# Designs tried in a protein design run: peptides against a protein of PDB entry 6B4J. Part 119

Target 1, 315 residues: chain A of PDB entry 6B4J
Amino acid sequence: DITMQWYQQLQDASMQCVLTFEGLTNSKDSQAKKIKMDLQKAATIPVSQISTIAGSKLKEIFDKIHSLLSGKPVQSGGRSVSVTLNPQGLDFVQYKLAEKFVKQGEEEVASHHEAAFPIAVVASGIWELHPRVGDLILAHLHKKCPYSVPFYPTFKEGMALEDYQRMLGYQVKDSKVEQQDNFLKRMSGMIRLYAAIIQLRWPYGNRQEIHPHGLNHGWRWLAQILNMEPLSDVTATLLFDFLEVCGNALMKQYQVQFWKMLILIKEDYFPRIEAITSSGQMGSFIRLKQFLEKCLQHKDIPVPKGFLTSSFWRS

## One batch from the design tools (peptide; made by RFdiffusion4, then SolubleMPNN)

Design b1_p20_1_s3 (from b1_p20_1, 11 letters changed)
Fold by OpenDDE base, seed 1:
Structure b1_p20_1_s3 (fold): chain B 315 residues (1-315), chain A 20 residues (1-20)
Amino acid sequence: as target 1 above (315 residues)
Amino acid sequence: SELEEIRKELQEELERLLAQ
């Protein structure tokens, strides 16, 4: 399966990256530990500072991340930090940066859906300049949210239940599995972030170049989802999240073909979702239903709340 | 690219579904 080959290739690349900087992460040397912590903070703090407040602040954050990845010294925690402080510094920073972007999807976007857009535009811009960061974003995203690939992990003989639950994206702590609502909230955040990344370009870059992971991947994602049996609660939730965030962009890009797909979802796929939806899961189902019906009735998908406007970039 | 091949295959499959 070519989709699974792609998934595995990204996971292998991520694993190889971890092995490359293992010397830095496992060092007991006090100086190495200090460098590691400084690099980790330099990579992650700017991402946590991303907000919807002002475009100028977002540009400053982007420039700081780009400078760090370019081997330039940056100020972090009152100190000058550079990836050149350690031979494994660049690989470590790329990995931790990518991990942090996905974590912002998992946490910040999960709680505040509008946060997807400023995070995504920075991620997209960094991906354009640093392709390895993009691959690592995908690797982290796919590992935490297999539905972003998409595929459904299968239980294998001899597998522990907890390991299977983790493969599905659940957090398991002290032999307690995460509640379904919290699980879906985290998955929603990551899918929304992904849906935002594939449609956004950093406005201060070379926008004439092809998006490194653009809307064609959104179209692919939908095609793959439609070719899969729906999963209870998950499919209805994430399909809604995806379409709410990037449906407008897909509509503009694929036009008539997009509407044919949306009709296919409503008439063919939606009954299959209904058939596996229990009474306790009707919330996600109803939300998707109402969204599809509204979009088909109006022949329009609204621009998502939080979409970055020209006025944002002038602030 | 491999990704383009994946996209193409899935696109063709989607088109088959839409043609039904």
Scores: peptide ipSAE 0.034, ipTM 0.678, DockQ to the pose 0.100; fails the geometry check
Fold by OpenDDE base, seed 5:
Structure b1_p20_1_s3 (fold): chain B 315 residues (1-315), chain A 20 residues (1-20)
Amino acid sequence: as target 1 above (315 residues)
Amino acid sequence: SELEEIRKELQEELERLLAQ
């Protein structure tokens, strides 16, 4: 399976990255520990500061992240911090930065869907300049949300139930699996972030270059989802999330082909979702139904709420 | 049928995208 090969390659690269900076991570030296903490803060704090408030602030955050990744010193916590402070500093920062982007999908976007766009445009812009960060974003995303690949993890003989639950993307703490609503909320946030990344370009970059992970991957994702059996509650939820965020962009890009796909979803795939939907899962089902019906009726996919406009970039 | 043709087109597109 080509999709699974791609998944595994990204996971292997991520694992290799962790091994590369293990010396920094496991160091008992006080100076090394200080450097590690400074680098971790420098990588993650700017991402947490991303907001929908002003384009100028977003540019400052982008410039700071890019400077850090470029080996330039940046101010963090009142100190000058650089990846050059340790031979493993760059790998560590790239990994932690990518991890933080995905975490913002899992937490911030999950709670505030409109936050997907400012986070995604920064992530896309950084990915364009630093491809390794992009690969690590995918690796983190795929590990936390296998549905972003997409694939549905299967239970293997001899596997512990908790390990299987974690593979499915559930958080398991003290032998307790998270509630389904919380699980779906986190998955939704990550899918929405992904759907935003694939359609957005940093406006101050070189737009003549091809998007490093563009809308063609959105089309691939949909095609792969439609080629899979639906999963109860999950498929209806995430398909809606994906289409709400990037459906307008896909419509503009693929035009007639997009509408053919949408008809296929409504007429062929949606009944299969219905067949596996229980009475307790009708919320996600109804939401998807209403969305599809509205879009087909109006022959339009609305621009998603929170989409960044020219006025945002002038602020 | 129209749906069969659409499925075929999407499958072909999937194969192209995965081959990249």
Scores: peptide ipSAE 0.109, ipTM 0.795, DockQ to the pose 0.657
Fold by OpenDDE base, seed 3:
Structure b1_p20_1_s3 (fold): chain B 315 residues (1-315), chain A 20 residues (1-20)
Amino acid sequence: as target 1 above (315 residues)
Amino acid sequence: SELEEIRKELQEELERLLAQ
């Protein structure tokens, strides 16, 4: 399976990255510990500061992240911090930065869907300049949300139930599995972030270059989902999330082909989703149905709420 | 059928994208 090979390659790259900076992370030296903490803060704090408030602020955040990744000193916590402070500093920062972007999908976007766009445009812009960060974003995303690949993890003989639940993306704490609503909320946030990343370009970059992970990957994702058996509640939820965020962009890009795909979902895939949907899960199904019916009726997909406009960048 | 054609097109697109 080519998709699974891609998944595994990204996971392997991520694991190799962790091994590369193990000396920094496992060091007992006080100076190394200090450097680690400073680098971690420098990598993650700017991402947490991303907001929908102003384009100018977003540019400052982007410039700070890019400067850090470029080996330039940045101010963090009142100190000058640089990845050059340790030979493993760059690898560590790239990993932690990527992890933080995905975490913002999992947490911030999950709670505030509109937050997907400012986070995504920064992530996309950083990915364009730092491809390794992009690969690590995918690795973290895929690990936390296998549905972003997409694939559905399978239970293997001898596997502990908790491990299987974690593979599915559930959080398991004190032998208690996460509630389904919370699980889906987190998955939704990550899918929405991903759907935003693939359609957004940093406006101050070289826009003549090809998007490092563009809408073609959105089309791939849809194609793969539609070639899979639906998963109860999950498929309906995430398909809606994905289409709500990037459906307008896909419509513009793929035009007639996009509408054919929507018809396929309505006529062929919906019955398959319905067949596995229990009465208690009908909410997600109905939401998707209503969305697609509206889109097909109007022959339009609305621009998602929170989409960054020209006015945002002038702010 | 139109649906079969759409499925085929999506599959071909998937294969193309995964081969890049």
Scores: peptide ipSAE 0.085, ipTM 0.785, DockQ to the pose 0.743
Fold by OpenDDE base, seed 2:
Formats: C-alpha cells, structure tokens, sequence
Structure b1_p20_1_s3 (fold): chain B 315 residues (1-315), chain A 20 residues (1-20)
C-alpha cells in the first residue's frame, strides 16, 4: 500500500530526527540543558502567540520563526538564542516547531476552529522555506491522528489494549482512556488544521512556486476516505470538519469533479455511514447530512468562518 | 451508472496522486 509506505517513511524520518538530536536531549551538562530549554522555548513560544488579531503581528511571528530556522539569533525570554549554540540545535528546533504546530491543531483549533487559519498560513509559509519542517509536521500529525493519512489502525495479535487505543489516537493516562467527545474534539482540530494548511499560502512568499503540500493532497484524502469503510462517528465527524474548512477551495479548484464527489458522498457513502451510526452518534451524522444537503441545494460551499481576508493582512 | 463512473474517476485520481 503506497499510502502506508508514505506514512512509514515519514515516521522513520521523524524517528531518525529524534536520534540525531539525542545528544542534546540526553545531555547531563548544565549548559547543554540550558541551551535545550532556550531552543525549545524559541521554537514553541512564537507558535503559541499566533492569533487572529492582526496580520502585522502574524508577519512578525513568521519572521522570527524563519530567522531561527535560518541560523540567525532571535530574542526569546529576554535572551539571544540561536540554533548554532549546539550542533544538534537545528534538528531539535525543526522537530519541536513541527510538534508545536500539530499541538496547536490538537488544542487551540480543537477549542476555537477559526484559529486554524492563522496557524495554517504560518505553517504553510514555513514549510515552503523549510521542507523538513513540513515533513515533520506530517509525521507528528499522522502519529496523533491516523485519520489524517488516512488509515484506521488495526489491533495486532499480542498488542496491549492501551497501545491499540493510543494508535487510534486516544490519550491513555493512568490506565484511563480518553472520553470519546474529547478524542473527537482533538481529532477535529488536527483535521481542520490540515485542511487549512493544504489551501493556504504565505502571502509574502514566492507565490509562483507550487504549494509543497497543496490541495491535491486534499483531493487524495477525500478519495482515500471514500475508498475506505466508514468508521463509527469518526468518519462523519472528520469528513464534515474537512469539507467545512477546505470544501470551498476544493470546489474552486476541481469544479465539476468536486460536485461529482459530493454527490457520491450523499448518494453512495452516506448510507454506509448511516448503517454504522448508533442513536448516540446521530449528531455528527446529522451535521454532515445537513451540510451536504445545503451545499448541493445551493451549489455552493461557503467560505469557512475565520478565513483570512485582505483586511486582516492590512492590520 | 453515473455513480460507478464517479467512483472510477476518483480511484484513478487517487492512483495518480499516489504515484507522484
């Protein structure tokens, strides 16, 4: 399976990255520990500062992240920090930065769907300039949300139940599995972030270049989902999340093909979702149904709430 | 059927995208 090969390659690259900076992470030297913490803060704090408030602030954040990745010193916590402070500093920062982007999907976007767009446009712009960060974003995303690949992890013989639950994307703490609503909320946030990344370009970059992970991957994701058996509650939830965020962009890009796909979802795939939907899971199903019916009736997919406007970039 | 044609088209597109 080509999709699974791609998944595994990204995971292998991510693991190799961790091994590369293991000297920095495992160092007992006080100076190395300080450098590690400074680099970690420099990589993650700017991402946490991303907001929907002003385009100018977003540009400052982008420039700071790019400067850090370019080996330039940046101010973090009142200190000058550079990846050159340690031979493994760049690899460490790239990994932690990518991890933080995905974490913002898991936490911030999960709670505030509109936050997907400013986070995604920065992530996309950084990915364009630093492809390794993009690969690591995918690796982190795929690990936390296998449905972003998409694939449904299977139980393997001899596997512990907790490990299987973690593979499915559940958090398991103190032998207690995460509640379904919290799980779906986190998965939704990550899918929404992904759907935003694939459609957005940093407006101050070279727009003549092809998006490093563009809408073609959105089309691939949909095609793959439709070729899979639906998973109870998960498929209806994430399909809605994906279409709400990037459906308008896909409509504009693929036009007639997009509408054919939407009809296929309604007429062929929906009955399959319905067949596996329990009475307690009707909420996600109904939401998807209403969305599809409205879009097909109006022959339009609305621009998602929180989409960045020209006025945002002038602020 | 129209639905079969749509399925085929999506499958072909998936194969193209995965081959890249």
Amino acid sequence: as target 1 above (315 residues)
Amino acid sequence: SELEEIRKELQEELERLLAQ
Scores: peptide ipSAE 0.078, ipTM 0.779, DockQ to the pose 0.633

Design b1_p20_1_s4 (from b1_p20_1, 10 letters changed)
Fold by OpenDDE base, seed 5:
Structure b1_p20_1_s4 (fold): chain B 315 residues (1-315), chain A 20 residues (1-20)
Amino acid sequence: as target 1 above (315 residues)
Amino acid sequence: SELEKIREELQKSLKELEEL
């Protein structure tokens, strides 16, 4: 399976990255520990500062992240911090930065769907300049949300139930599995972030270059989902989230072909979702139904709420 | 490359959808 090979390659690259900076992370030296903490803060704090408030602030954050990744000193916590402070500093920062982007999908976007767009445009712009960060974003995303690949992890003989639950994307703490609503909320946030990344370009970059992970991957994602058996509640939830965020962009890009796909979803795939939907899961089902019906009726998918406009970039 | 394989898969998927 080509999709699974891609998944595994990204996971292997991520694991190799962790091994590369293990000397920094496992160091008992006080100076190395200080450098590690400074680099971790420098990589993650700017991402947490991303907001929907002003384009100028977003540019400042982008420039700071790019400067850090370029080996330039940046101010963090009142100190000058650079990846050159340790030979493993760049690998560590790239990994932690990518991890933080995905975490913002899991937490911030999960709670505030409109936050997907400012986070995604920064992530896309950084990915364009730093491809390794993009690969690590995918690796983190795929590990936390296998449905973003997409694939459905299978239980293997001898596997612990908790490990299987974690592979499915559930958080398991003290032998207690995460509640379904919280799980779906986190998965939704990550899918929405991904759907935003694949359609957005940093406006101050070289937009003549091909998007490093563009809308073609959105089309691939849909095609792969449609070739899979639906999962109860999960498929209806994430399919809606994906289409709400990037459906307008896909419509513009693929036109008639997009509408053929949407009809296929409504007429062929949706009944299969319905067949596995219990009475307690009708919320996600109804939401997807209403969305599909509205889009097909109007022959339009609305621009998603929170989409960045020219006025945002002038603020 | 993996990228080439993804492109091939996408192209196949696109063709399949065009035939629907």
Scores: peptide ipSAE 0.028, ipTM 0.638, DockQ to the pose 0.164
Fold by OpenDDE base, seed 2:
Structure b1_p20_1_s4 (fold): chain B 315 residues (1-315), chain A 20 residues (1-20)
Amino acid sequence: as target 1 above (315 residues)
Amino acid sequence: SELEKIREELQKSLKELEEL
C-alpha cells in the first residue's frame, strides 16, 4: 500500500530526526541544557502567539520563525538564541516547531475552529521555505491522527489494548482511556488545521511556485476515505470538519468532479455511515447530512468562518 | 450507472495522485 509506505517513510524520518538531536536532548552539560531550553522556547512561543488579530503581527511571527530556521539570531525570553549554538540545534528546532504546529491543531483549533487559518498560513509558508519542517508536521499529524493519512490502525496479536488505543489516537493516562468526545474534538482540530494548510499560501512568498502540499492531497484524502469502510462517529465527524474547512477551495479547483464526489457521498457513502451510526452518534451524522444537503441544493460551499481576507493582511 | 462512473473516476484520481 503506497499510502502506508508514505506514512512509514515519514515516521522513519521523524524517528531519525529525534536520534540526530539526542545528544542535545540527553546532555547533562549545563550550557547544553540551557541552549536546549532556549531553542525549545524560541521554536514554540512564536507559534503560540499566532492569533486572528492582525496580519502585521502574523508577519512578525512568521519572520521570527523563518529567521530562526535560517540560522539567524532571534530574541526569545530576553536572550539572543540561534540554532548555530549547537550542531544539533537546527534539527531540534525543526522537530519542535513541527510538533508545536500540530499541538495547536490538537488544542487551540479543537476549541476555536477559526484559529486554524492563521496557524495554517504560517505553517504553509514555513513549509514552502523549509520542506523538512513540512515533512515533520505530517509525521506528527499522522502519528496523533491516523485519520489524516487516512488509515485505520489494526490490532495486532500480542499488542496491549492501551497501545492499540494510542495508535488510534486516544490519550491513555494511568490506564484510563480518553473520553470519545474529547478524542473527537482533538481529531477535529488536527483535521481542520490540515484542511487549512493544503489550501493556504503565505501571501509574501513566491506564489508562482507549486504548493508543497496542496489541494491535490485534499482530493487524495477524500478519495481514500470514500474507498474505506466508515468508522463509527469518526468518519462522519472528520468528513464534515474537512469539507467545512476546505470544501469551498476543492469546489473551485475540481468543479464538476468535486460535485460528483459529493453526490457519491450522499447517495452511496451515507447509507454505509448510517448503518454503523448508533442513536447516540446521530448528531455527527445529521450535521454532515445537513451540510451536504445545503451545499448540493445551493450548488455552493460557503467560505469557512475565519478564512483570512485581504482586510486581515492590511491590518 | 452514474455512481459506478464516479467510483471509477475517484479510483483513477487516487492512483494518479499516488503516482505523483
Scores: peptide ipSAE 0.029, ipTM 0.714, DockQ to the pose 0.687
Fold by OpenDDE base, seed 4:
Structure b1_p20_1_s4 (fold): chain B 315 residues (1-315), chain A 20 residues (1-20)
Amino acid sequence: as target 1 above (315 residues)
Amino acid sequence: SELEKIREELQKSLKELEEL
């Protein structure tokens, strides 16, 4: 399976990255520890500062991240920080930055769906300039949310139940599995972030270049989902999340073909989702149904709430 | 059926994208 090969390649690359900077992360030297912490803060704090407040602030954040990745010194916590402070500094920063973007999907976007767009546009812009960061974003995303690939992890003989649950994306702490609602909330945030990334371009970049991971991957994702058997609660939830965020963009790009896909979802895929939906989980199904019915009725998919406008970039 | 045609189109699209 080419999709699974791609998944595995990204995971392997991510693992190799971790091994590359292991010297920095495991160092007992006080100076190395200081450098590590400074680099980690320099990579992650700007991402946490991303907000919907002003385009100018978003540009400053982007410029800081790009400068850091370019080997330039940046100010962080009142200190001058550079990836050149350690031979493993760049690899470490790229990894931690990518991890932080996905974490913002998992946490911030999960709680505030509109936050997907400013985070995604920065991620997209950084990915365009730093492809390795993009690969690492995918690796982190795929590991935390296999449904973003998409695939359903399988239970293997001899596997511990907890390990299987983790592979499915559940958090397991002290032998307690995460509640389904919390799990779905986190998965939703990550899918929404992904759906935003694939459609957004950094407005101050070279717009003539092809998006490094564009809407074609959105189409691929939908096609793959529809070719899979639905998973209870998960499929209905994430399909809704994805379409709400990038459905308008997909509609514009694929036009008639997109509407054929929506008809397929409504007429063919919905019954399959319904068949596996318990009475207690009808909420996600009903939400998806209502969304698609409205879209089909109006022959339009609305621009998602929080979509960045020209006025945002002038602020 | 129309649904079958749509499925085939989606599968074709998937293959094309996976080859990229």
Scores: peptide ipSAE 0.029, ipTM 0.717, DockQ to the pose 0.752
Fold by OpenDDE base, seed 1:
Order: sequence, then structure tokens, then C-alpha cells
Structure b1_p20_1_s4 (fold): chain B 315 residues (1-315), chain A 20 residues (1-20)
Amino acid sequence: as target 1 above (315 residues)
Amino acid sequence: SELEKIREELQKSLKELEEL
């Protein structure tokens, strides 16, 4: 399976990255620990500062991240920080930066859906300039949300239930599995972030170049989802999240083909979702139903709330 | 164009989905 090969390749690359900076992360030396902490803060704090407030502030954040990845010194926590402070510094920063982008999907976007767009446009712009960060974003995303690949992890003989639950994307703490609503919120945030990344380009970059991970991956994602048996509650939730965020962009890009896909979803796939939906899961099902019916009736998918406009970039 | 190529690939994918 080409999709699973791609998944495994990204996971292997991520694992290899971790191995390259183990010397930095496992060091007991006080100076190495200080460097590690400074680099971690320099990589993650700018991402946490991303907001919907002003395009100028977003540009400053982007420039700071790009400068750090380019080996330039940046100010962080009142100190000058550079990836050149340690031979493994760049690999560590790339990994932690990518991890933080996905974490913002998992936390910030999960709670505030509009936050997907400013985070995604920075991630897309950084990915364009630093392809390795993009691959690591995918690796982190796929690990936390296998539905972003998409695939459904299978229970293997001898596997602990908790390990299987973690593979499915659940958090398990003190032998207690995460509540379904919290799980779905986190998965939704990550899918929404992904759906935003694949459609957005950094406006101050070379937009003549092909998007490093563009809307063709959105179409691939939909095609793969439709070729899979629906998963109870999960499929209805994430399909809605994906279409709400990138459906307008897909409609504009693929036109008649997109509408054929949407009809296929409504007429063929939706009954299969219904067949596995329990009375307690009707919320996600109804949201998807209403969305599909509205879009097909109006022959339009609305621009998602929080989509960045020209006025945002002039602020 | 790159867009046309993508559309052709999508058309193939849609046909495959319609056959399922």
C-alpha cells in the first residue's frame, strides 16, 4: 500500500531525526541542558504567539522562525539563541518546531477553529523554505492523528489495549482513556490545521512555485477516506471538519470533479456512515448531513470562518 | 498545465470510486 509506505517513510525519517540529536537531549552537561532549553523555547514560543490579530505581527513571527532555521541568531527569553550553539541544534529545532505546529492544531485549533488559518499559513511558508520541517510536521501529525494519513490502526495479537488506544490517537493517563468528546476535539483540530495548510501560501514568498504539499493531497485524502469503511463517530466528524475548512478551495480548484465527489459522498458514502451511527453519535452525523445538503442545494461551499483576507495582511 | 494533470488524476480517482 503506497499510503502506508509513505506513512512509514515519514515515521522513519522522524525517528532518525530524534536519533541525530540524542546527544543534545540526553546530555547531563549543564551547558548542553541550557542550550537545549534555549533552543526549545526559541523554536516553540514564536508558534504559540501566532494569532489572528495582525498580519504584521504574523510576518514578524515568520521572520523569526525562518531566521532561527537559517542559522541566524534570534532573541529568545532575553538571550541570543542560535542553532549553531550545538552540532545537533538544527535537527532538534526542526523537530521541536514541527511538533509545536501539530500541538497547536491539537490544542489551540481544537478549541478555536479560526486559529487554523494563521498557524497554517506560517507552517506552509516555513515548509516552502524548509522542506524537512514539513516532513516532520506530517510525521507528528500522522502519529497523533492516523486519520490524517488516512488509515485505521489495527489491533494486533498480544498488543496491550492501552497501546492500541494510543495508536488510535487517544490519550491514556493512569490507565484511564481519554473521553470520546475530548479525543474528537483534538483530532478535529489537527485535521482542520492540515486542511488549512494544504490550501494556504505565505504571501511574501515565491508563490510561482508549486505548493510543497498542496490541494492534490486534500483530494487524495478524500479519495482514501471514501475507499475506507467509515469509523463510528470519527469519519462523520473529521469529514465535516475537512470539508468545512478546505471544501471551498477544493471546489474552486477541481470544479465539476469536486461536485461529483460531493454527490458520491452524499448518495453512496453517507448511508454507510448512517448505518454505523448510534443514537449517541447523531450530533456529528447531523452536522455533516446539514453541511452536505446545504452545499449541494446552493451549489456552493462557503469560505470558512477565519480565512485570512487582504485586509488582514495590511494590518 | 499542472492543474490539468491534477484534474486528470482526479477524474481517474473518481472513476475508481464510482466503480466501488
Scores: peptide ipSAE 0.030, ipTM 0.678, DockQ to the pose 0.106; fails the geometry check

